# Ledger of designs, part 269: peptides against a protein of PDB entry 4GMN

Target 1, 375 residues: chain A of PDB entry 4GMN
Amino acid sequence: RYANITLLALVTLASIGTDFQETLVKGNQGSRESPISAADEEWNGFDDADGDAMDVDQKSSSGEDQEEDYEEIDVKEDDEDDDDDSITSEMQADMERVVGADGTDDGDLEDLPTLRELIQTAVPQLIRLSNLPIDSDESLTIQSHALSALNNISWTISCLEFANGENANIHNAWYPTAKKIWRKTILPILEADSADLKLATQVTSLAWAVARVLHGETPTDGNPHRKFISLYHSSKQQAGGNSNSIEEPEDPFQGLGVKCIGVVGSLAHDPAPIEVNREVGVFLVTLLRQSNNVPPAEIVEALNQLFDIYGDEELACDKEVFWKDGFLKHLEEFLPKMRTLTKGIDKRTQPELRTRADEALLNLGRFVQYKKKHA

## One batch from the design tools (peptide; made by RFdiffusion4, then SolubleMPNN)

Design b2_p26_6_s1 (from b2_p26_6, 17 letters changed)
Fold by OpenDDE base, seed 5:
Structure b2_p26_6_s1 (fold): chain B 375 residues (1-375), chain A 26 residues (1-26)
Amino acid sequence: as target 1 above (375 residues)
Amino acid sequence: SFLEEARKQLREYYRFLGQKQLEASR
């Protein structure tokens, strides 16, 4: 599974990297030729597509070497000393404890030179391109492709295991870059309060990929969890009104609602502030209470996030939020509703949704029994 | 081009990761 996902993410990243170049070249040439819909080449999640190895026919197009004279735009680095990189000595000591004792292994991707160049050279350029002023349809297209490339890179990295110090070199190289994507790409676009649901979907997908690695260490500046909760609610209001329904993605798990739940769930993990955890936990439990009006895929994601956030009884959020706010009662009351919901999904038309709902129902039963035993 | 080399190196990297993950899943 993971090998196929990683291969797919690469093929998609390589495709997006191509389309991004073609879009940049076309933008510079002022040619109004409609860009091919890059939307179809976005990373479509964890599809078990047993897709045949497409024979990539090596059509050697001898493109002439146009030496584009890259005018060195002397972007004056205004060294705004954002002094708030005060990683407290305690956070640094906790990072040093989680990173095993040999403190000289900086994220030395010596064995992974391509990933190093992708993280250190390509991603910083994509961040800049995603944060350019939108003054034209071309600038908007460039931003969209930059976001798609960042999304695919971030999703690919988020599919690696980092638990128990696995892939620590990759984690250490990615972590500062992931924070930079969050601060310089995700936050500015969320703050611009754009009515563009396509842009909102791209940014939310990227935010989920980044937050799947950073979890509760994701920067809390400007309360991003509330912005994604607001986006969740606003997306539901717009889908009811204008007949230009953004075609609900064929995959129910690629919907903006699911992506919003995935982001806020990831943001609520330890060591997130208890109030952030509480607001997210209340949001997720409220979705379960309102399940008659919530898509089944969003219920599945909300359950998975609740299990991941509150699975460890040693965490502060277990005592201060899960038990204190009475979440167990709401989960227990939801069990019969989840059984009905899951049985209502047709196995023939929606086999994946049914499988994931059957798994979430099984896990909900186990989780409720676990929490009752540890009460 | 830089991107052809990046695509080649990326393909090699993900072939490597795919092998490592297949080894770790055994």
Scores: peptide ipSAE 0.018, ipTM 0.454, DockQ to the pose 0.029; fails the geometry check
Fold by OpenDDE base, seed 1:
Structure b2_p26_6_s1 (fold): chain B 375 residues (1-375), chain A 26 residues (1-26)
Amino acid sequence: as target 1 above (375 residues)
Amino acid sequence: SFLEEARKQLREYYRFLGQKQLEASR
């Protein structure tokens, strides 16, 4: 009983996080960067498949034609205009505050009470539930649902713009919580070194969402980037052997490989340690060099991460890694391969992948040209 | 059930929140 209520609450939180993320993704589709459709972990709700078809035994009792005059109960269709006033006046007032709050307030989510309760009340409980000792199938189920809820919340928050001090109140409230998710949920699961690929995918998705906000300020203790690089390689070795087991996600951008690239790319941003940046940069450039055996979506993600990490020439990683390790040569040598790869994607069958590859190809040409002028 | 209705209302609220936040960031 208690476990079922806890599970239902976790499922509810995960579903709310998905709906919020989908709304953010749909809203951002009008802006240039195609938001990563991380939403399509279809939380298959409870299959209400337990429609016990009660076989109503058709007892053919030939009972006589008593024409009981069913009085036409004039069911007045009271068109109850279900004015789906489902948005309580309080919820509406809370939303007007979100739009009206000049970003001057010092991280107090007073104007965002639901988001405040999500960050301050729900997330700490989800962290606790995700970090319970695994001793039963029930505890595994609770962990999985807690991770799903944390993932959806973290992804949703990571879809907000925080550049130039935008949404600073949300950023300031989320930042310590994001670090807590990293230290209390992500690191312990990564340290357990489980062979569970489902758990690895869940924790990697969560790690990406968290790292998209924390970037190079993500705790580097224990070199988690190496664990995600190792996970990337391990996932490729398993896929090459047993063609049967892991349904490749229908969305090529939801693959564990893409998620690993997204995590390590995000971890490598300034102010990350130069050695972390170097190891990630070498990993990403190595994917481009071996691109014949790398899924196109992983190449697109690896390119975007390289542009974001090395786009600023004032950063220490530009001199100490990009130029010192000769990354420009590898990007230039990859440019003709990227043209071939992009042209090989069918626009009819994979329109999103083709669009993102066309954009990444365009950006690669611009980036190479930019770096050549600043050499 | 009360929990299903509460779940519906909370989902609608978070959907609306996300929409309004995107309107403010544009």
Scores: peptide ipSAE 0.014, ipTM 0.462, DockQ to the pose 0.027
Fold by OpenDDE base, seed 2:
Structure b2_p26_6_s1 (fold): chain B 375 residues (1-375), chain A 26 residues (1-26)
Amino acid sequence: as target 1 above (375 residues)
Amino acid sequence: SFLEEARKQLREYYRFLGQKQLEASR
């Protein structure tokens, strides 16, 4: 009885975060920008104060590209506008407070009772359930559902802006819980060194969501970045050998490789130890150098992580890693390869991957130019 | 059931949150 209620509760909590992610993804299908990747902001550099509008001579190559009348496949969005008026006035008020700039700096979630109950009551139970001894198929199922629920909650929270003190109340409430997820759920699973790629994918997805909020303040105990780099390499070796179709997720950005890059990138942000930053930076730059054998989505993610890590010249990692290890040269040498890679992506079959590759290519050009001016 | 209603309300909450976050990121 308790197990079935727990499982039902876990499936419920997991489904909620899926609906959130699906809403974010659907909102992105209408708008070119994927809000989940910090990459969708056109990286302008920190110094855009000097208004030298480089006239990018838009040579209007008037290629009369024939308007092939792509028949609008009238995907009947069954707008089941079930106007289910069931958004309580309290939930609507909570949303207006989370989206409204006037979020009071007080780390108390008094004004967000649903989110408070989720963080303070539900998540600590999910952590316990994810860390139970695996002694049965039922316990493995409970762990998987607990990880899915933690993943979805953590991703939802990681989609909130915390820059410039935004949502500070939510950040302050989440931060100790995020560290607890890391220490009690993520690290023990990574230390168990399981050959279960499903479990590895679940824990890596959760680790990415948690690390997107904790960044370089993520606990460095046991060098988790090396475990994720090792997992990245191990996943590539397994994919090359046994044609047991781990169904590559239909979405290239949901792959274990991308998730590993996202985790280690997030872990390398300031104030991460310089040696952690260096090991991650070298890993990411090495992926670019080996790009002929790396999936395009992993290249896009690796670029975005490099921009985010090394965008600020005031950070210790800029001098001690970026310049010292000669990353600019590798990025500049990668520009023509990135252009070729991006052009090789079919816009018709992989529109999202192409868009994100075009953006990453643009940002790479800007980043290289920025770093050359500040050399 | 109370659990089905709680599921419904909580799904709608996160769906609405996702929409509002997409509006704020524009």
Scores: peptide ipSAE 0.015, ipTM 0.481, DockQ to the pose 0.030
Fold by OpenDDE base, seed 3:
Structure b2_p26_6_s1 (fold): chain B 375 residues (1-375), chain A 26 residues (1-26)
Amino acid sequence: as target 1 above (375 residues)
Amino acid sequence: SFLEEARKQLREYYRFLGQKQLEASR
């Protein structure tokens, strides 16, 4: 009984998170193409497989035509106001307030009741559910759905602009909760060192969403960047050997490799420890050097992360890592390879991948030129 | 709908969890 209630509650929270994200995407279509696609595919994991064919036993009961004169009881349809519109309207109103907030209002989360309840009420319970002892397939299912709901909520919040003090109220409310998700949900699962690639993918997706907000302020306890780098390498070794291909997601940007790159890239931002930044930077540059064996989507993500990490010359990582470890040379040597890679992507079959690769190629050229002027 | 029953069960679940937290704080 309680497990079914919990499961249904988690499915409902995951759906609310998705609806909220879709509404944010529709509102934000005028601003930069944030990598929003990462949250949509995880919900397709309801295998329709248990279509137990209800054998509609055609009991041809030739029930006689008793013309029971059912008196038309004029049941006044009491217009039970479709309470379904109320929650969607509140969520939509919250989204309109978040998207329409031209950076000025230090607005209290009092004006964002749905988002407040998601952060303050739902997320703490989801964290608890994700930390249940795993002793049954039911507890694994509960954990998976709790992670899915946390993922959708965290991705939705990570799509908000927090630069220049935008949405500071939401950032300030989310920040302690995001750290709690990291410490209570992500780290324990990463420390369990499970061979479960499904669980690893869910945790990595959630970790990316959380790290997109916390960046270099993500807790460094247990060197999580090394765990995600290790997971990246392990995922590549498994894909080469066992014909149990985890169905590669139809979206090349939903792959575990991309998610690992997104996490470690986000973790390496200032004020991350210089050694964390160095280890991640070396990992990302190494992917570019080995690009012949790396999926194009992972190259695109690795480039974007390198631009974001090393785009500011005032940061300590620019001098102590980028210049000191000679990253510019590797980026310059990669330019002709990136041109070849990008041209090899068919616009007809992979339009998004081609667009993002064309952008990453353009940005790589600009970035190399920028860094050469500041050398 | 499935969603209405889900929302109802979610409300019951939160009520149950709230009671369990109140029991653990005593």
Scores: peptide ipSAE 0.010, ipTM 0.412, DockQ to the pose 0.017

Design b2_p26_6_s2 (from b2_p26_6, 17 letters changed)
Fold by OpenDDE base, seed 3:
Structure b2_p26_6_s2 (fold): chain B 375 residues (1-375), chain A 26 residues (1-26)
Amino acid sequence: as target 1 above (375 residues)
Amino acid sequence: SFLEELRKSLLEYQRFLGEQQLKASR
């Protein structure tokens, strides 16, 4: 699942990266080449029209041999670069290498030229575009698109395995860039404290993707975890008041609440400051205590984050937060509520949510048993 | 889905790039 998302996202991001480079280069060169007509070919579905092959016998009329001496105008075939949506052989080779690369420890992407150009060339431009002065609706649109591209890149990279030194070269190349996205794009927008929920959702999605790689090494300047917790609470207050259809994302796991939980959970991993870990842990455990008013997808995410944060007993947060603040009791008291919640999800209408809730319930039972043995 | 959001963001991005090219060409 993740590999196919990573592949599709890398292909599409490599395409974006290429188109973006070309657009920047063409824009800088002032070449008035004709706009590529975005063929809005509506991919009309395969209509199974059984249309009978009528044998129309069109008569061979023998029209005359006018030898018009058309001068060979050496029309240079402008190689219409068939924008064949074909994964370039280079992009495909990079993808095969990313899947097959034994962890070379050097942050050198010599063997991954497309990914290198994406990280080293495309991302710095997207960071610049995301930081343009907002003086018009156009600059807001540019920022939104730059954030979407950064989100897609960051999510793609966050779907790679970095455990046990896997993809260490990609991790090492991405890590400084991820910190730059955090400091230059995420923090400034989060500090502007805009009431724009669309922008907040885009920034939170990007922040989650970045924090899924940086974890507790995410810059703690300005206490961003508190801002995301505040955003979580603010989003719940707004959803209760104005029935203005912020289109609830059709996917329950794409909601702003889930994204906020994912960000703060990721920020709370070791080596995060114990105070950051505590504030996040208390927030997550409080969601479980208040679960009657919390969407099931947010509960699933909050549980997964709690397992990942507190799964290792050797970490300082186990003793100083998990045991000290009595989290085991809250998890144990939540176990019967989670069983009821999970059983209440219809497998027919919400199969993914049900599957993820069944997994989270199973893991909660295991986690509680684990912690009781290590008490 | 993430893929639909990705696809949507990409189409929006391609449209934006095309609009920016058209503006830069004027």
Scores: peptide ipSAE 0.014, ipTM 0.420, DockQ to the pose 0.032
Fold by OpenDDE base, seed 4:
Structure b2_p26_6_s2 (fold): chain B 375 residues (1-375), chain A 26 residues (1-26)
Amino acid sequence: as target 1 above (375 residues)
Amino acid sequence: SFLEELRKSLLEYQRFLGEQQLKASR
């Protein structure tokens, strides 16, 4: 299932990456051909008023703006007008390689040219577009589309297996780019403190996709986990007050609350600072304690995150947080509530939610038994 | 589903790119 998703996503992302690159190249050429009409505006010399030039020796701190000379990759305009919506043979070959390759190589994407171009060429452009000053509805639209594209790319890559050194070449190529997305796109938007829940949902979705690869190696600058916890709480307050139907997404797992839980859960993995892990762990366990007021999908996600974070007893967070803060007791006390919650989900109306809740309930029982044996 | 959201977002993005190309060509 995931392989076919990743395949279709990579095709469509590769196509978009190519179309996007071509659009940007053509757009840059069109802006160069605008003749700066040398309007010989005769700068009428202002008269010689004798005003005493106080020599304020402003030390010109030459901030060397390192113009990162983005080498113009000379995209040969092969003029083949074939409107064929067909997957290029190269895109198809890249997809077959991504699905099939035990890639042992040190982050070189030589064998994955379309994915390389997507990561190295398209993503940096999308980061730039996501950082445009919002001064118009058009700039807001551009930001939204750039965030959507970055989200789709990041989610697609996050669906690859990176455990045990699988896809190491893709991981190594993506890792610095994922950090760049985090620092250049996600953090600035989170710091802008926008009341726009649509933007918050987009950036949180992107943040989850990025954090699913970076985990505890996600940059901790500015305590982003607290911003997502705050966003979670703010989203609950706003949903309770304004009857403006933010149409709850038809899929319960696409809710902002689930996305916030997914982000903070991913951020709390080793090697995250123990304090970050503790704050996230306490947040997640608190959701379970307050489960009567928490959507079932958020409970399912919070449980899965807790299993992933605290599944390894060799990690420092097991002793310093899980055992020290008494999380096992809270999980054990939640087990009967989870049984009731899961049984309350109608299999006919919400079959996916019910299936994922049944799985999370089964895993909770196993996890509690596992931790009790290792106490 | 993730696929449907991806597909919708991608189609919306392609449409946006096409609209931007049409604006740049005017």
Scores: peptide ipSAE 0.015, ipTM 0.438, DockQ to the pose 0.034
Fold by OpenDDE base, seed 5:
Structure b2_p26_6_s2 (fold): chain B 375 residues (1-375), chain A 26 residues (1-26)
Amino acid sequence: as target 1 above (375 residues)
Amino acid sequence: SFLEELRKSLLEYQRFLGEQQLKASR
């Protein structure tokens, strides 16, 4: 009984997340179309399996109220605020600058009571449900729906503009919750090393949504970028062998490979450790070198991530990785291959993929020219 | 019910998102 109510609540939360994403896409026609479509496929409508509604006859059995004294397990929140002192004094000063002078921009969503309840009340419950011991098919179903709801919420929030202190109240309310999703939901699932590609796809989608807000401030404990790179390679090996048609998603941008690239790209942004940035940058440039064996959508995503990571010349990663490891040469050598790849995409059968590839090709030409001018 | 409050709240958030879109399109 409680499980069905929880499931209905999770399905409702997931549906609402999708409706919000569709609303954001329609308005944000001018910014890079984030692959918001990734949330729409998890609305596999319940096939109306004609499950006979068993008439539960209301026999009024007057069962005695055993007051099971639910001992309030005082879960002492040991707020081990492990204040990971990794907030550099510069990050703290930039946070203090983004927090406008009046200091009262506490993550107070007074004007957004919904979003407050979603972040403060719903998300902590979804995190708990995603961490339940998997002992039954019902527990797997609950975990899947909890992950879908977290995914849709996280994607919706990641589509808000946070640049220049825009939506700072939402950012400040979401940021600690996003870190909690990462530490309590994403990392434990990645550490369990499950061979379940469905679960891997769900957790990777969620990880991308979370990492699109946290960027290089995403917790680096246990080298999660290497786990997603490993998952990328493992997914390519499985697609070649078993005739279990994991139907490639109809949308080429919803593939597990694209999601892995999106996660690791987001993790490599400043202020990520230079070695994390290097490992990701080398991975992305290696995909471009191997482009004959890489889906076009993954090439588009890898290019977009490279532009976003290395677009600013003032960042440490520009000098220590981009220039030092000679990435410009690889991008220049890839430019004629990208022109051929983009021209090979049929505008009639794959209009979105063609549009995004035409944009990525244009941006690659501009990026190479920019970097040559600043050499 | 929590679901009715959630639904009301979520309609207010849809309205907010629509207002933000109208700001970003200007």
Scores: peptide ipSAE 0.017, ipTM 0.509, DockQ to the pose 0.028; fails the geometry check
Fold by OpenDDE base, seed 2:
Structure b2_p26_6_s2 (fold): chain B 375 residues (1-375), chain A 26 residues (1-26)
Amino acid sequence: as target 1 above (375 residues)
Amino acid sequence: SFLEELRKSLLEYQRFLGEQQLKASR
């Protein structure tokens, strides 16, 4: 009885969180950018105020306009009148309060009662359920659903802007809970060293979502970055052996490899220990050096993580890792390979991957140029 | 039920977040 109610609650919370990821993804499908691509802000460098506008003389190569008459496939928008009239006036008021909430730095969610109940009441129960002894298929199912719900909640919160003190109330309420998810759910599963790739994928997805908020403040106990690097390598060894059984996710960016890169990248951000940063940075740069054997989506993610980690020259990791370990040379040597890789992605079959690769290529060019000026 | 209210509020909060991301990316 309690198990069925708990399972129903977990399935409901997981479905909420899936509907929640899907609505972020659908909200983002109206924009060409995936929810992960919102971190793909065009790395403009630091605005050096002395911007001599180099007139990039766009030589208009007159490519002949082959008007390929794209037949308008009249995609009948089936107006499924989704009576999404379910936006209650209270929820709209809560949304307006989130937009209009002056930066009350207090982790008080008085104005966000649902989010408060989610963080304070639901998440602590999900953490407990994810830590149940695995003694039955039912306990495995409960764990999987608890992880899915935690993943979806954590991903959602990780899609908030927290830069410049934005959403500080939510950040402050989430931060201790995120650390609790890490210590109580993620670390124990990673320490169990399970050969279950499904569980590994779930925990890695959750770890990425949590690490996107905690960054370098993620607990470093037990060197979790090394466990995710090990998991990355193990996943490649298994994929090479059993080509048949792991449905590679249809989305290249949902792969376990990408998720491992996203986690370790996030863990390496300031104020991460310099040695953690170095080990991750060397891992990421090594992927670029071995790019012929690395999926394009993992290269894109590895580049974005490198930009985010080493974008700020005031950080200790810039001097102690980026410059000291000669990362600029590796990035510069990778630039022509990235151009070839990006051009090799078919825009028709993989439009998202191509777009994100084109962006990562642009950012790589800018990043290399920036770092050369600040050398 | 609390779970249905929680569901609705999470979906709306997401819609809001998606709209804010779309505004920040512009």
Scores: peptide ipSAE 0.018, ipTM 0.508, DockQ to the pose 0.034; fails the geometry check

